# Peptides against a protein of PDB entry 5HOI: the designs that were tried, part 30

Target 1, 351 residues: chain A of PDB entry 5HOI
Amino acid sequence: FRYMPFSPAGTPFGFTDRRYLTMNEVGYVSTVKNSEQYSITVSFFDVGRFREYHFEDLFGYDLCFLNEKGTLFGQSKTGQIQYRPHDSIHSNWTKIIPLQAGERITSVAATPVRVIVGTSLGYFRSFNQFGVPFAVEKTSPIVALTAQNYRVFSVHYSQFHGLSYSLSELGTSSKRYYKRECPLPMSLPNINSDMKKDANLDYYNFNPMGIKSLFFSSYGDPCIFGSDNTLLLLSKWRSPEESKWLPILDSNMEIWKMSGGKETTDIHVWPLALAYDTLNCILVKGKHIWPEFPLPLPSEMEIRMPVFVKSKLLEENKAILNKKNEIGADTEAEEGEEDKEIQIPVSMAAE

## One batch from the design tools (peptide; aimed at target 1 I255 K285 E300 E341)

Design b1_p15_6_s3 (made by RFdiffusion4, then SolubleMPNN; from b1_p15_6, 8 letters changed)
Fold by OpenDDE base, seed 3:
Structure b1_p15_6_s3 (fold): chain B 351 residues (1-351), chain A 15 residues (1-15)
Amino acid sequence: as target 1 above (351 residues)
Amino acid sequence: SKREKFAERIQKLLE
């Protein structure tokens, strides 16, 4: 296993010279290779609220976090971070994070009030929005970070314990834990089954944890979207004994339902944010599970608890079709191999 | 509805 730099909804270069460093409900950050340098563009979905801007990146930033006030950049190997406010009234700042031999920045997060840096050795570094340090804490190795206001959702990885998570609040004087290195019930990418397609291997090499994104919901609940395309929400996290992960959306199931039961293996959900009952996402069609250029317009997907299993519905529909064919044997209808649209039962289509 | 709009987008991607 290798610790790779993670940013929420970041995409690999693949065979191209460009990728998304990060994207969310605010916008998207892209980088393009220009020989020995990069050109970074910070774009926004609300073009009336924010002005798109670009700059030359001589450092090769491979970490990014976008919020409503600015963009945090990081370089995983050098330890350089840069915060760029969207408003030109506020100054950019740059800092070098001290890294040990072999240590990497694995994730960065920024809110209007906090900057967080996580490393492959489990150093958790907190700053204010001006880059003034608060604390350094040693945790299990950090693989992903997100933050909202004063709250931080961190994902940790151990070779012995697998994935864990923490939920903390970074007050002015102290860090409070709501959850501290608790087991994260997210499935890791299956290397053996899914790697038959070269595109999946490229993504796995970019993101070995398969965490497509993590964010806080509009209600302030931690959300994570894994390689299984299931949106997990941490419910009741204020009550430690009642806290549980809810699979609030199986995006593959919902795409399949919305297709009318067609084959949808080339349609992918790319998660941006959860606002109320709606996953903001990008619909991607093609070989790659991530959006290419230009970025499609975001889509709104209503969240629904997965109650049904696709495989079972497919078997039931095949059994119904076989029974119909046993009764209908007398008509020589050359039923060509037309795409067997699996009729979703009307009761399931209405839900 | 949001659902209908999403379904329409999926159908357009399947065409």
Scores: peptide ipSAE 0.417, ipTM 0.925, DockQ to the pose 0.684
OpenDDE base, seeds 1, 2, 4, 5: peptide ipSAE 0.413, 0.414, 0.415, 0.416; ipTM 0.924, 0.923, 0.924, 0.924; seeds 1, 2, 4 fail the geometry check

Design b1_p15_6_s4 (made by RFdiffusion4, then SolubleMPNN; from b1_p15_6, 5 letters changed)
Fold by OpenDDE base, seed 3:
Structure b1_p15_6_s4 (fold): chain B 351 residues (1-351), chain A 15 residues (1-15)
Amino acid sequence: as target 1 above (351 residues)
Amino acid sequence: SKREQFAKEVQELLS
């Protein structure tokens, strides 16, 4: 096993001079090899909201995280990171993360308010959006990161314990854990079965954990998409005793159903994001399980989950709040009610 | 529907 740099939905070079560093619901970041240099392009799906931009990369960035405000880049071996706002209002900044001998940056994440760096030795480094450090924590080796607002989902790997995860909130003064190095029930790539296809070997060498992507849903739930093409969602994470991973989508089964039961071994889902009840993804046809160039338009895969209950419960909670406001009940709006976990009724998890 | 559109895209890829 080798710790490889992970970025959400990143692709290998394969036999080409170009790859995607990352992609999500905002857009996609590509890099092209130009002799000893790289040209990076940051592209967006909403071309009306954002302007595509490019730059020359002299460092060979192999880590990337895209959000609505900027792009974080990292170099796994040198420890260099760069944040580039999409707008010209804020300046780019660069920092070198101190690495020990043999240590690698394994993942980076950025929100409009936080920058996170995880390493192969389990150093968790937090910064503000301007690269000012908050803290350094020692954890189990970090293999993947994602973040939304102040919340961080981290995946850890131990040779003895396999995969674990943490869910934390990075406030101004302290880090809160909702989950701390709990077992992650995700299947690892099966070397013996999956390596029969050369294309799977190339991807395994690029990403030995088989984590195609991880993200937060539009409801702020941690999601992970593994090599088994199953989307896992962490439900009830605010209630430690009730917290569970839900297999919310088997994407191979859904493609098979949509085909009318035809052979679909050359059709692949590449995950981008979960928006409400819809997985945003790229449909990939071919030998490679990852998208090539040009990138197809994102597709929308409907998830028949009790996520519909979250929208209804949000609408019901909004309707209850609106009714309380109309009735003039001086119930002090506890500012904490927006963060109340929408409990999905157990009955709807079985459909 | 989203499901019908996705089914169409899958069928187009199988053609």
Scores: peptide ipSAE 0.563, ipTM 0.951, DockQ to the pose 0.510
OpenDDE base, seeds 1, 2, 4, 5: peptide ipSAE 0.563, 0.561, 0.562, 0.560; ipTM 0.951, 0.950, 0.951, 0.950

Design b1_p15_7 (made by RFdiffusion4)
Pose (drawn by RFdiffusion4):
Structure b1_p15_7 (pose): chain A 322 residues (1-190, 198-318, 341-351), chain P 15 residues (1-15)
Amino acid sequence: FRYMPFSPAGTPFGFTDRRYLTMNEVGYVSTVKNSEQYSITVSFFDVGRFREYHFEDLFGYDLCFLNEKGTLFGQSKTGQIQYRPHDSIHSNWTKIIPLQAGERITSVAATPVRVIVGTSLGYFRSFNQFGVPFAVEKTSPIVALTAQNYRVFSVHYSQFHGLSYSLSELGTSSKRYYKRECPLPMSLPNDANLDYYNFNPMGIKSLFFSSYGDPCIFGSDNTLLLLSKWRSPEESKWLPILDSNMEIWKMSGGKETTDIHVWPLALAYDTLNCILVKGKHIWPEFPLPLPSEMEIRMPVFVKSKLLEENKEIQIPVSMAAE
Amino acid sequence: SKRERLYEEVQELLE
């Protein structure tokens, strides 16, 4: 099996010279093939706070993670990473991650206080926001990483367990695990979207902590999974809290559509900040549309019953209250 | 509301 470079909400090149590296509630990072180099553009949705800028990529970064304080870039092959703070007060720094034979950097993540690099051999290299290394750890092969403040949500893969996840906190003292390689019941992919599933074999469209600090993941099944009770290991449950396909179906008047798709950015309490994509492909294009907000709904709505009540989709009060 | 704004956006896509 070949591990692919993962970034949250990343898009493939397809038949174009540009794609999105990473995408969330802060903004979007795109890259354009420029003859022999690349042109990286860092954009923001709150235009008032940060200034959109661009720079020339002489290395071919294919890994990226965006937070409110800076942008982290990475190269899956050469192992070079660069952290660019949004403010000009703080300097950019660059490090090169050691990679063994065939070892690839599969995912990177950054917070205002931590930088995380994961490799295909299971190396977990962590730094502060300035590049000072804390510890190098060996874990299962990492396929996806996201972090918030001091906590890290890592998704692992092997030939035995399949997909597993670890939830840990990088404290000032030492590293503590809340959950260590527990089952991750995300649906795996089972065509026009072939380009995407070669770029992202797991179908992990994005994963992120919620605004209130709960781990979330958005697989190819277009269902938002939230980790509940992660502080008590014996009570951990993955809860499906939004069937985005059902919501588009309800807002489209019960019509099956093949051109409307959801691209996850982040979860804010009960609202999924996303990009509504119109077209044949399931990933967003250029220019990037304005973010949309989709309220989370428990998957308790049956299509057949909703069609009877309407004879937008009106929902029976008895069912809506439930 | 959020739901009404999202419904209007979906309707524009259906056009």

Design b1_p15_7_s1 (made by RFdiffusion4, then SolubleMPNN; from b1_p15_7, 6 letters changed; failed a check: a repeat of another design)
Amino acid sequence: SKREEFAKRVQELLS

Design b1_p15_7_s2 (made by RFdiffusion4, then SolubleMPNN; from b1_p15_7, 4 letters changed)
Fold by OpenDDE base, seed 4:
Structure b1_p15_7_s2 (fold): chain B 351 residues (1-351), chain A 15 residues (1-15)
Amino acid sequence: as target 1 above (351 residues)
Amino acid sequence: SKRERFAKRVQELLE
């Protein structure tokens, strides 16, 4: 096994000179080989809100994370990271992460308030949005990261224990764990069955974990989309004893149903984000399971959450609302960051 | 619906 640089929904070069470094609901970042250099383009789905930009990459960035405020780039071997705000008002910054011999940056994540770097030796490095360091923690080897606001979802790999995950909150003074290196019940790619096709081998060499993407839902729930094309959502993560992974979507089964039961072996879901009950994704046709160029328009796949999951999300959100109302009655308004009321879409309440 | 749009896109990819 080799630790490879991971970025959410990143694609391999394959036989081409271009790939996607990352993509999500905000947009997509592409890189093109140009002799000894790379040209990076940051593109957005909301062209009215954001302007596409490009730059020459002299470092060969192989890690990327896109958010609504900027793009984080990383070079897995050199330890260089760069944050580029989308707004020209804010300056770009560059930093070198100190790496040990053989250590690689395996994943990077960025929110408007935090930058996170994970390594093949399990160094978890946290920064603010300006690259000021908070802490360095030693964990199990990190293979993937995503973040939303102050929350970080990390995936770890051990040759002895397989996949694990952590869910943490990076406050100003301390890191809180909601989950710490708990078993992740995600299927790894099966080399013997799936690698009979060259296209699958190319993807496996790019991403041996088969994690197509990981993200937080619009509700702040950790989501992971593996090689089995199943979307897993971490439910009840605030309650350590009640927390569970829910297989909320089998994308192969949903494509098969939508086809009318036809063969769909050449149609693939490429995950972007989960917004409420909707998986934003790219539908890919062809031998490659990843999108090529040009990028197809995103598709919206409605998730039929089990009634039991919808009702519990409703109950949890009501319980959070009620607790906020109870706490708001007795203590003076310290400007605690309003945990934005997750407005349950009326669509989820009507089914 | 979202489902009908998705189903249509899947059919368009099967042609």
Scores: peptide ipSAE 0.516, ipTM 0.944, DockQ to the pose 0.518
OpenDDE base, seeds 1, 2, 3, 5: peptide ipSAE 0.513, 0.513, 0.515, 0.512; ipTM 0.943, 0.944, 0.943, 0.943

Design b1_p15_7_s3 (made by RFdiffusion4, then SolubleMPNN; from b1_p15_7, 7 letters changed)
Fold by OpenDDE base, seed 4:
Structure b1_p15_7_s3 (fold): chain B 351 residues (1-351), chain A 15 residues (1-15)
Amino acid sequence: as target 1 above (351 residues)
Amino acid sequence: SKREELAKRIAELLK
């Protein structure tokens, strides 16, 4: 096993000089190899909100995380990271992460308020958006990171214990764990069955964990999309004893159903984000399971699971709140109510 | 519907 740099929905070069460093609901970051240099382009799906930009990369960034405010880049071997705000108002900053001999940055994440660096030795490094360090923690080896606001979803790997995950909140003074190195029930890529095709071997060498992406849903639930093309969502994570992974979408099965039961082995889902009750994804046609260039338009895949109940309950709760506000009832909206997890009725989780 | 759009897109990719 080798620790490889992971970025959400990143693609290999394959036989080409170009790849996607990362992609999500905000946009996609591509890199093109130009001799000893790279040209990086940061592109956006909302072209009205953001302007595409490019720059020359002399460092060979192999890690990337895109958010609504900026792009974090990392070089897995040198430990260099760069944050580039999308807005020209804020300056770019660069930092070198100290790495031990053989240590690699394995994943990076950035929110508008936090920067996170994870390593192959399990160093978890946290910073603010300006690169000011908060803490260094030693964990199990980190293989993937994502973050939303102050929350971090980390995936860990041990040769003895397999995959685990943590869910933490990075306050100003302390790190809180909701989950700490709990078992992650994600299937690893099957080397013997799936690697009979050269394209699958290339992807495995790029991403040996088979984690195509991980993200937070629009509701702040951790999501992971593995090599089995199943979207897992962490439900009830605020309640440690009740928390469970829900297989909310088998994307292969959904494509097959939507085709009318045709052969769909050459159609692949490439995950971007979970927005409410829809997986935002790229539909890929061909031998490679990842998108080529140019990037196809995103597609929306509806999920059948109780998250549809969360959307309805949120709409109903908003409608109730709006009605209460119209009635002029001075109910002090306790600021704490927005963070209440919408309880999914058990009956709807069984359909 | 989102489902009809997805079905259409899959049908286009199967041609």
Scores: peptide ipSAE 0.588, ipTM 0.958, DockQ to the pose 0.552
OpenDDE base, seeds 1, 2, 3, 5: peptide ipSAE 0.587, 0.585, 0.587, 0.585; ipTM 0.958, 0.957, 0.958, 0.957

Design b1_p15_7_s4 (made by RFdiffusion4, then SolubleMPNN; from b1_p15_7, 6 letters changed)
Fold by OpenDDE base, seed 4:
Structure b1_p15_7_s4 (fold): chain B 351 residues (1-351), chain A 15 residues (1-15)
Amino acid sequence: as target 1 above (351 residues)
Amino acid sequence: SKREKFAERVKEMLE
């Protein structure tokens, strides 16, 4: 096994000179190889809110994370990271992450307030949005990261224990764990069954964990989309004993149903984000399970969440609202943690 | 619906 650089919904080069470094609900980052250099383009789905930009990459960035405020780039071997705000108001910054011999940056994540770097040796490095370091923690080897606000979802791999995950909050002074290196019940790619097609082998060599993407839902729940094309959502993560992974979507089964029961072996879902009950994704047709160029327009797949999951999300949201109302009555506690009201979409309340 | 629009797109991709 080799630790490969992971970025959410990143694609391999395959037989081409171009790939997507990352994509999500905000946009997509592409890189084109030009001799020894790369040209990077940061593109957005909301062209009215953001302006596409490009730059020459002399470092060969193989890690990327896109958010609403900027793009984080990383070079897995050299340890270089760069943060590029989308606006021209804030300056770009570059930093070298110190790596040990054979250590690789395996994943990077960025929010408007945090930058996270994970390595093949399990170094978890946290920074603010300006690249000021907070802490270095030693964990199990990190294979994937995503973050939302102050929360980090990390996936770890051990040859002995397989996949695990952590869910943490990176406050100003301390890291809080909601989940710490708990077993992740995601199926790994089956080399013997799935690798009969060259295209699957190419993808496996690029991403041996088969994690197509991981993200936080609009509700702040960790989501992961594996090689089995099942979307897993971590429910009730605030309650350690009640926390569970929910298979909220089998995308192959849903595509098959929507086809009218036709063969759909050449149609693939490429996950971007989960907004409420809607999976934003790219529908891909062809030999490769990943989108090629040009990028197809995103598609919205409505998830028929099990009724018990909808009811629990409603109960959790009501409990959050009630706790806010109780805390709002007594103590003049500091205004700063605007836990944004997770507006339950009217569609979820009507079923 | 979102579901119908998605199903139409899947059908179009199978043609």
Scores: peptide ipSAE 0.498, ipTM 0.944, DockQ to the pose 0.558
OpenDDE base, seeds 1, 2, 3, 5: peptide ipSAE 0.486, 0.491, 0.493, 0.489; ipTM 0.941, 0.942, 0.943, 0.940; seed 5 fails the geometry check

Design b1_p15_8 (made by RFdiffusion4)
Pose (drawn by RFdiffusion4):
Structure b1_p15_8 (pose): chain A 322 residues (1-190, 198-318, 341-351), chain P 15 residues (1-15)
Amino acid sequence: FRYMPFSPAGTPFGFTDRRYLTMNEVGYVSTVKNSEQYSITVSFFDVGRFREYHFEDLFGYDLCFLNEKGTLFGQSKTGQIQYRPHDSIHSNWTKIIPLQAGERITSVAATPVRVIVGTSLGYFRSFNQFGVPFAVEKTSPIVALTAQNYRVFSVHYSQFHGLSYSLSELGTSSKRYYKRECPLPMSLPNDANLDYYNFNPMGIKSLFFSSYGDPCIFGSDNTLLLLSKWRSPEESKWLPILDSNMEIWKMSGGKETTDIHVWPLALAYDTLNCILVKGKHIWPEFPLPLPSEMEIRMPVFVKSKLLEENKEIQIPVSMAAE
Amino acid sequence: DSIFERVSKAFAKKS
């Protein structure tokens, strides 16, 4: 099996010379093939706070992660990473991650206080926001990484367990695991979207902590999974809290559509900040549309019953209250 | 597309 470079909400090139590296509630990072180099553009949705800028990529970064304080870039093959703070007060720094034979960097993540690099051999290299290394750790092969403040949500893969996840906190003292390689019941992919599933074999469209600090993941099944009770290991449950396909179906008047798709950015309490993509492909295009907000709904709505009550989709009060 | 406009209106970003 070949591990692919993962970034949250990343898009493939397809038949174009540009794609999105990473995408969330802060903004979007795109890259354009420029003859032999690349042109990386860092954009923001709150235009008032940060200034959109661009620079020339002489390395071919294919890994990226965006937070409110800076942008982290990475190269899956050469192992070079660069952290660019949004403010000009702080300097950019660059490091090169040691990679063994065939070892690839599969995912990177950054917070205002931590930088995380994961490799295909299971190396977990962590730094502060300035590049000072804390410790090098060997774990299962990492396929996806996201972080918030001091906590890290890592998704692992092997030929035995399949997909597993680890939830840990990088404290000032030492590293503490909340959950260590527990089952991750995310639906795997089972065509016009072939380009995407070669770029992202797991179908992990994005994963992120919620605004209130709960781990979330958005697989190819277009269902938002939230990790509940992660502080008590014996009570951990993955809860499906939004069937985005059902919501588009309800808002479209019960019509089955093949051109409307959801691209996850982040979860804010009960609202999924996303990009509504119209077209044959399931990933967003250029220019990027304005973010949309989709309220989370428990998957308790039946299509057949909703069609009877309407004879937008009107929901019976008895069912809506449930 | 009328379906798409209705869906986009339902999921428009709030201020």

Design b1_p15_8_s2 (made by RFdiffusion4, then SolubleMPNN; from b1_p15_8, 9 letters changed)
Fold by OpenDDE base, seed 4:
Structure b1_p15_8_s2 (fold): chain B 351 residues (1-351), chain A 15 residues (1-15)
Amino acid sequence: as target 1 above (351 residues)
Amino acid sequence: DELFEKIKAAAARKK
């Protein structure tokens, strides 16, 4: 297995010279390769609150985390990290993370109060917003990080145990665990089924865990969006015995419903954030499951517990159509079964 | 693509 640098909602280069390093509800960070250097642009959705800025990257940053106060950059191989405040009041700072032979930074996260670095050997490094170190902890190999305020959601990978997660709080004096390396019930990408499309191979090589993004909800619940296009939310994490992952959105099912029951293979949800009861996302059309340039405007998808079986809805609608045809009513029988708009029952559309 | 614009419009109208 090869550890790859992960950033929330980061995209591959594909066949282009440009990609998104990260994107979330605040904005998006892009990088353009120009010979041996990169040009990085930090863009924002709220153009009234923030000013877009760019800089030349001589290091080839392949890790990024954007928050409301600044952007953290990292170079997975060299161990260089840079924090850039969005305001001009606070100074940029750079630090080298000491890496062992073959160790890589796999993920970085930043809040207004904490900077976190995770590595392929499971070193968890914590800093304040000024790059002052707090601690180094040894965990299972870290594959993804996100953070909100003092809380950190970390995803770990073991070749023997698969995916696990931790939820921790980085106080002033100590790290508290709410969850420590608990099993993560997320499906990994299926190489044999998904690799039938060249675009899926490119994405798998970029992100072999299939974690499109992870974030905290507006309520402070850990969320993860995997290769199965299901949004998982960690509910009741304050109560160890009650804590569970909830599949709060099947985005493939929601696209299918919104299409009127048409099979679509070229429409994709790219997750940004969960705000209240809505998934902030980019709706992508094309062969690639990730957004291209320019970035489309974000869309909002209402979260719904996946209670419905698609096959049963298709059978029920087919039975209704057959009964209408037996009653000798509407002769609009000639549109192919694939093109018929499925009436979703109002009870199913309201939940 | 009318279907994609229909889906976008459905997702946008929940504001």
Scores: peptide ipSAE 0.340, ipTM 0.864, DockQ to the pose 0.614
OpenDDE base, seeds 1, 2, 3, 5: peptide ipSAE 0.336, 0.339, 0.337, 0.340; ipTM 0.863, 0.865, 0.862, 0.864

Design b1_p15_8_s3 (made by RFdiffusion4, then SolubleMPNN; from b1_p15_8, 8 letters changed)
Fold by OpenDDE base, seed 2:
Structure b1_p15_8_s3 (fold): chain B 351 residues (1-351), chain A 15 residues (1-15)
Amino acid sequence: as target 1 above (351 residues)
Amino acid sequence: DETYEKIAKAFARRS
């Protein structure tokens, strides 16, 4: 196993010289390789509220986190981090994180009040928005981070225990845990089944955990979107005994419904954020499961618990077809059984 | 692609 640098909704280079370092509800950060340097662009969805900016990156930043106040960059191997406010009022700052031999920064997160750095050895480093350190904690190896205000959602990996998660609050004086290295019920990418498609191998090499993104909802609930394209939400996390992961959206099921029950291999959901009852996402058309350039406009997918099974809908449609045939309705046998739109129950159709 | 356009329209942001 190799620890790879993780950023929320980051994309690989693939066969191109450009990638997205991160994207969320605020915007998207792209990098273009120019010889030995990179050009980074920070772009926003609300062009009225924010101004796009760019800079030359001489360090090769491979970690990024975007928020409403600034962008955090990191270099996984050197330990360099940089925070860039979006406004010109606040100064940029740079810091080197001390790394042991073979240690990597695996993820970074930033809020308007906190900066967090996680490493492959499980060092959790916290700072304020000005890069002043609070603490260093030793945890299980960190593979992903996100943060909202003072709250941090961390994903950990152990070769023995698999994936775990922590939910913590970084107050002024101390770190509080709501959850500490609890089992994360997320499926890992299946190398044997999914790797038959070359496009999946490139993504797996970039992100072996298959975590497309993680974020906090608008209500402040931890969310994770894995390789199975299911959105998991951590419900009731304030009550340790009542806390549970809810599969609030199967995006493959929603695409299948909207396609009229056709299996599509070239339409993909790329997660950005959860706002109220909608997944903010990019609908990707193409061979790659990630967005290319230019970035499409974000879409909104309503959250729905996956209570229906495709096989049952197919059986119900076959039963309706068989009843029509028994009634002697001359439905011309158009040979294309594969092309018939499945009647999805109206309660499941997007109005 | 008509399928992509149908899906994209169904998930378009409600303004």
Scores: peptide ipSAE 0.326, ipTM 0.869, DockQ to the pose 0.754
OpenDDE base, seeds 1, 3, 4, 5: peptide ipSAE 0.312, 0.307, 0.305, 0.308; ipTM 0.865, 0.863, 0.862, 0.863

Design b1_p15_8_s4 (made by RFdiffusion4, then SolubleMPNN; from b1_p15_8, 9 letters changed)
Fold by OpenDDE base, seed 5:
Structure b1_p15_8_s4 (fold): chain B 351 residues (1-351), chain A 15 residues (1-15)
Amino acid sequence: as target 1 above (351 residues)
Amino acid sequence: DPIFEKIKEKVARKE
């Protein structure tokens, strides 16, 4: 196992000179390798609200977090971080995070009021939006971070205990925990079964935790999207005894339903954000599970708890077809057996 | 791919 730099919805280079450092509901950050340098572009979905900008990166930033006020960059090996406000009125700032031998910055997050840095040794460093430090805390090794306002959702990894999570609030003088290193019920990528396809191995080497993204919903609930393509939402986190993870969307099942039950092994959901009852995402076609260049327009997928099993729906549809054949109902449609749309129950069809 | 276009239409942002 190796700690890799994580950014929300970041993509690998693969065999190309370009990648997305991060993407969310605000926009997307791309980097292109130009000899010994990188060119970074910060692009936005709302082109009326924000102006695209670019700059030369001499450091090779491999960590990024985008918010409505600015972009945080980080270099996992050197410990350099840079915050760039989108508004030119506010100054950029740069800082070096002190790292021990072999320590890496594994994740960074930024809100309009906080900057957070997490490391492979479990150093949790908090700053204000101007890079003034608040505190350093020692936790279990941090593998992913996201933040909204004063709240931080952190994912931790132990070789013995797997994944855990924390939910905290960073006040002016103190850190409050709502959840502290609680078990995270997310499946890790299975190296033996899923790695038969070279494209999955490249993604695993980039992101060995399989966390495609993590974010807060529009309601302020922690969300995580893993390698199983299931969106998990932390419900009732204000009540420690009532708090639970809800599987609010199986994106593979929803794609399969939308296809009419056809094989969809080359169609993928890439998560951006959860807005109310819709997953904002990029719909991807191809061998790679991540979006290529140019970035497609974002899509909206309605959230639905997975109540049905694919195998059971296939058995029920076979039983309906067999009954129609016994009744001698003239199925006038000579469409070959492979092209017959599976009748998905109306309660499962998107209206 | 007609399957991909059908899915893309179903998940298109409502204007």
Scores: peptide ipSAE 0.429, ipTM 0.906, DockQ to the pose 0.757
OpenDDE base, seeds 1, 2, 3, 4: peptide ipSAE 0.422, 0.427, 0.427, 0.424; ipTM 0.905, 0.905, 0.906, 0.904

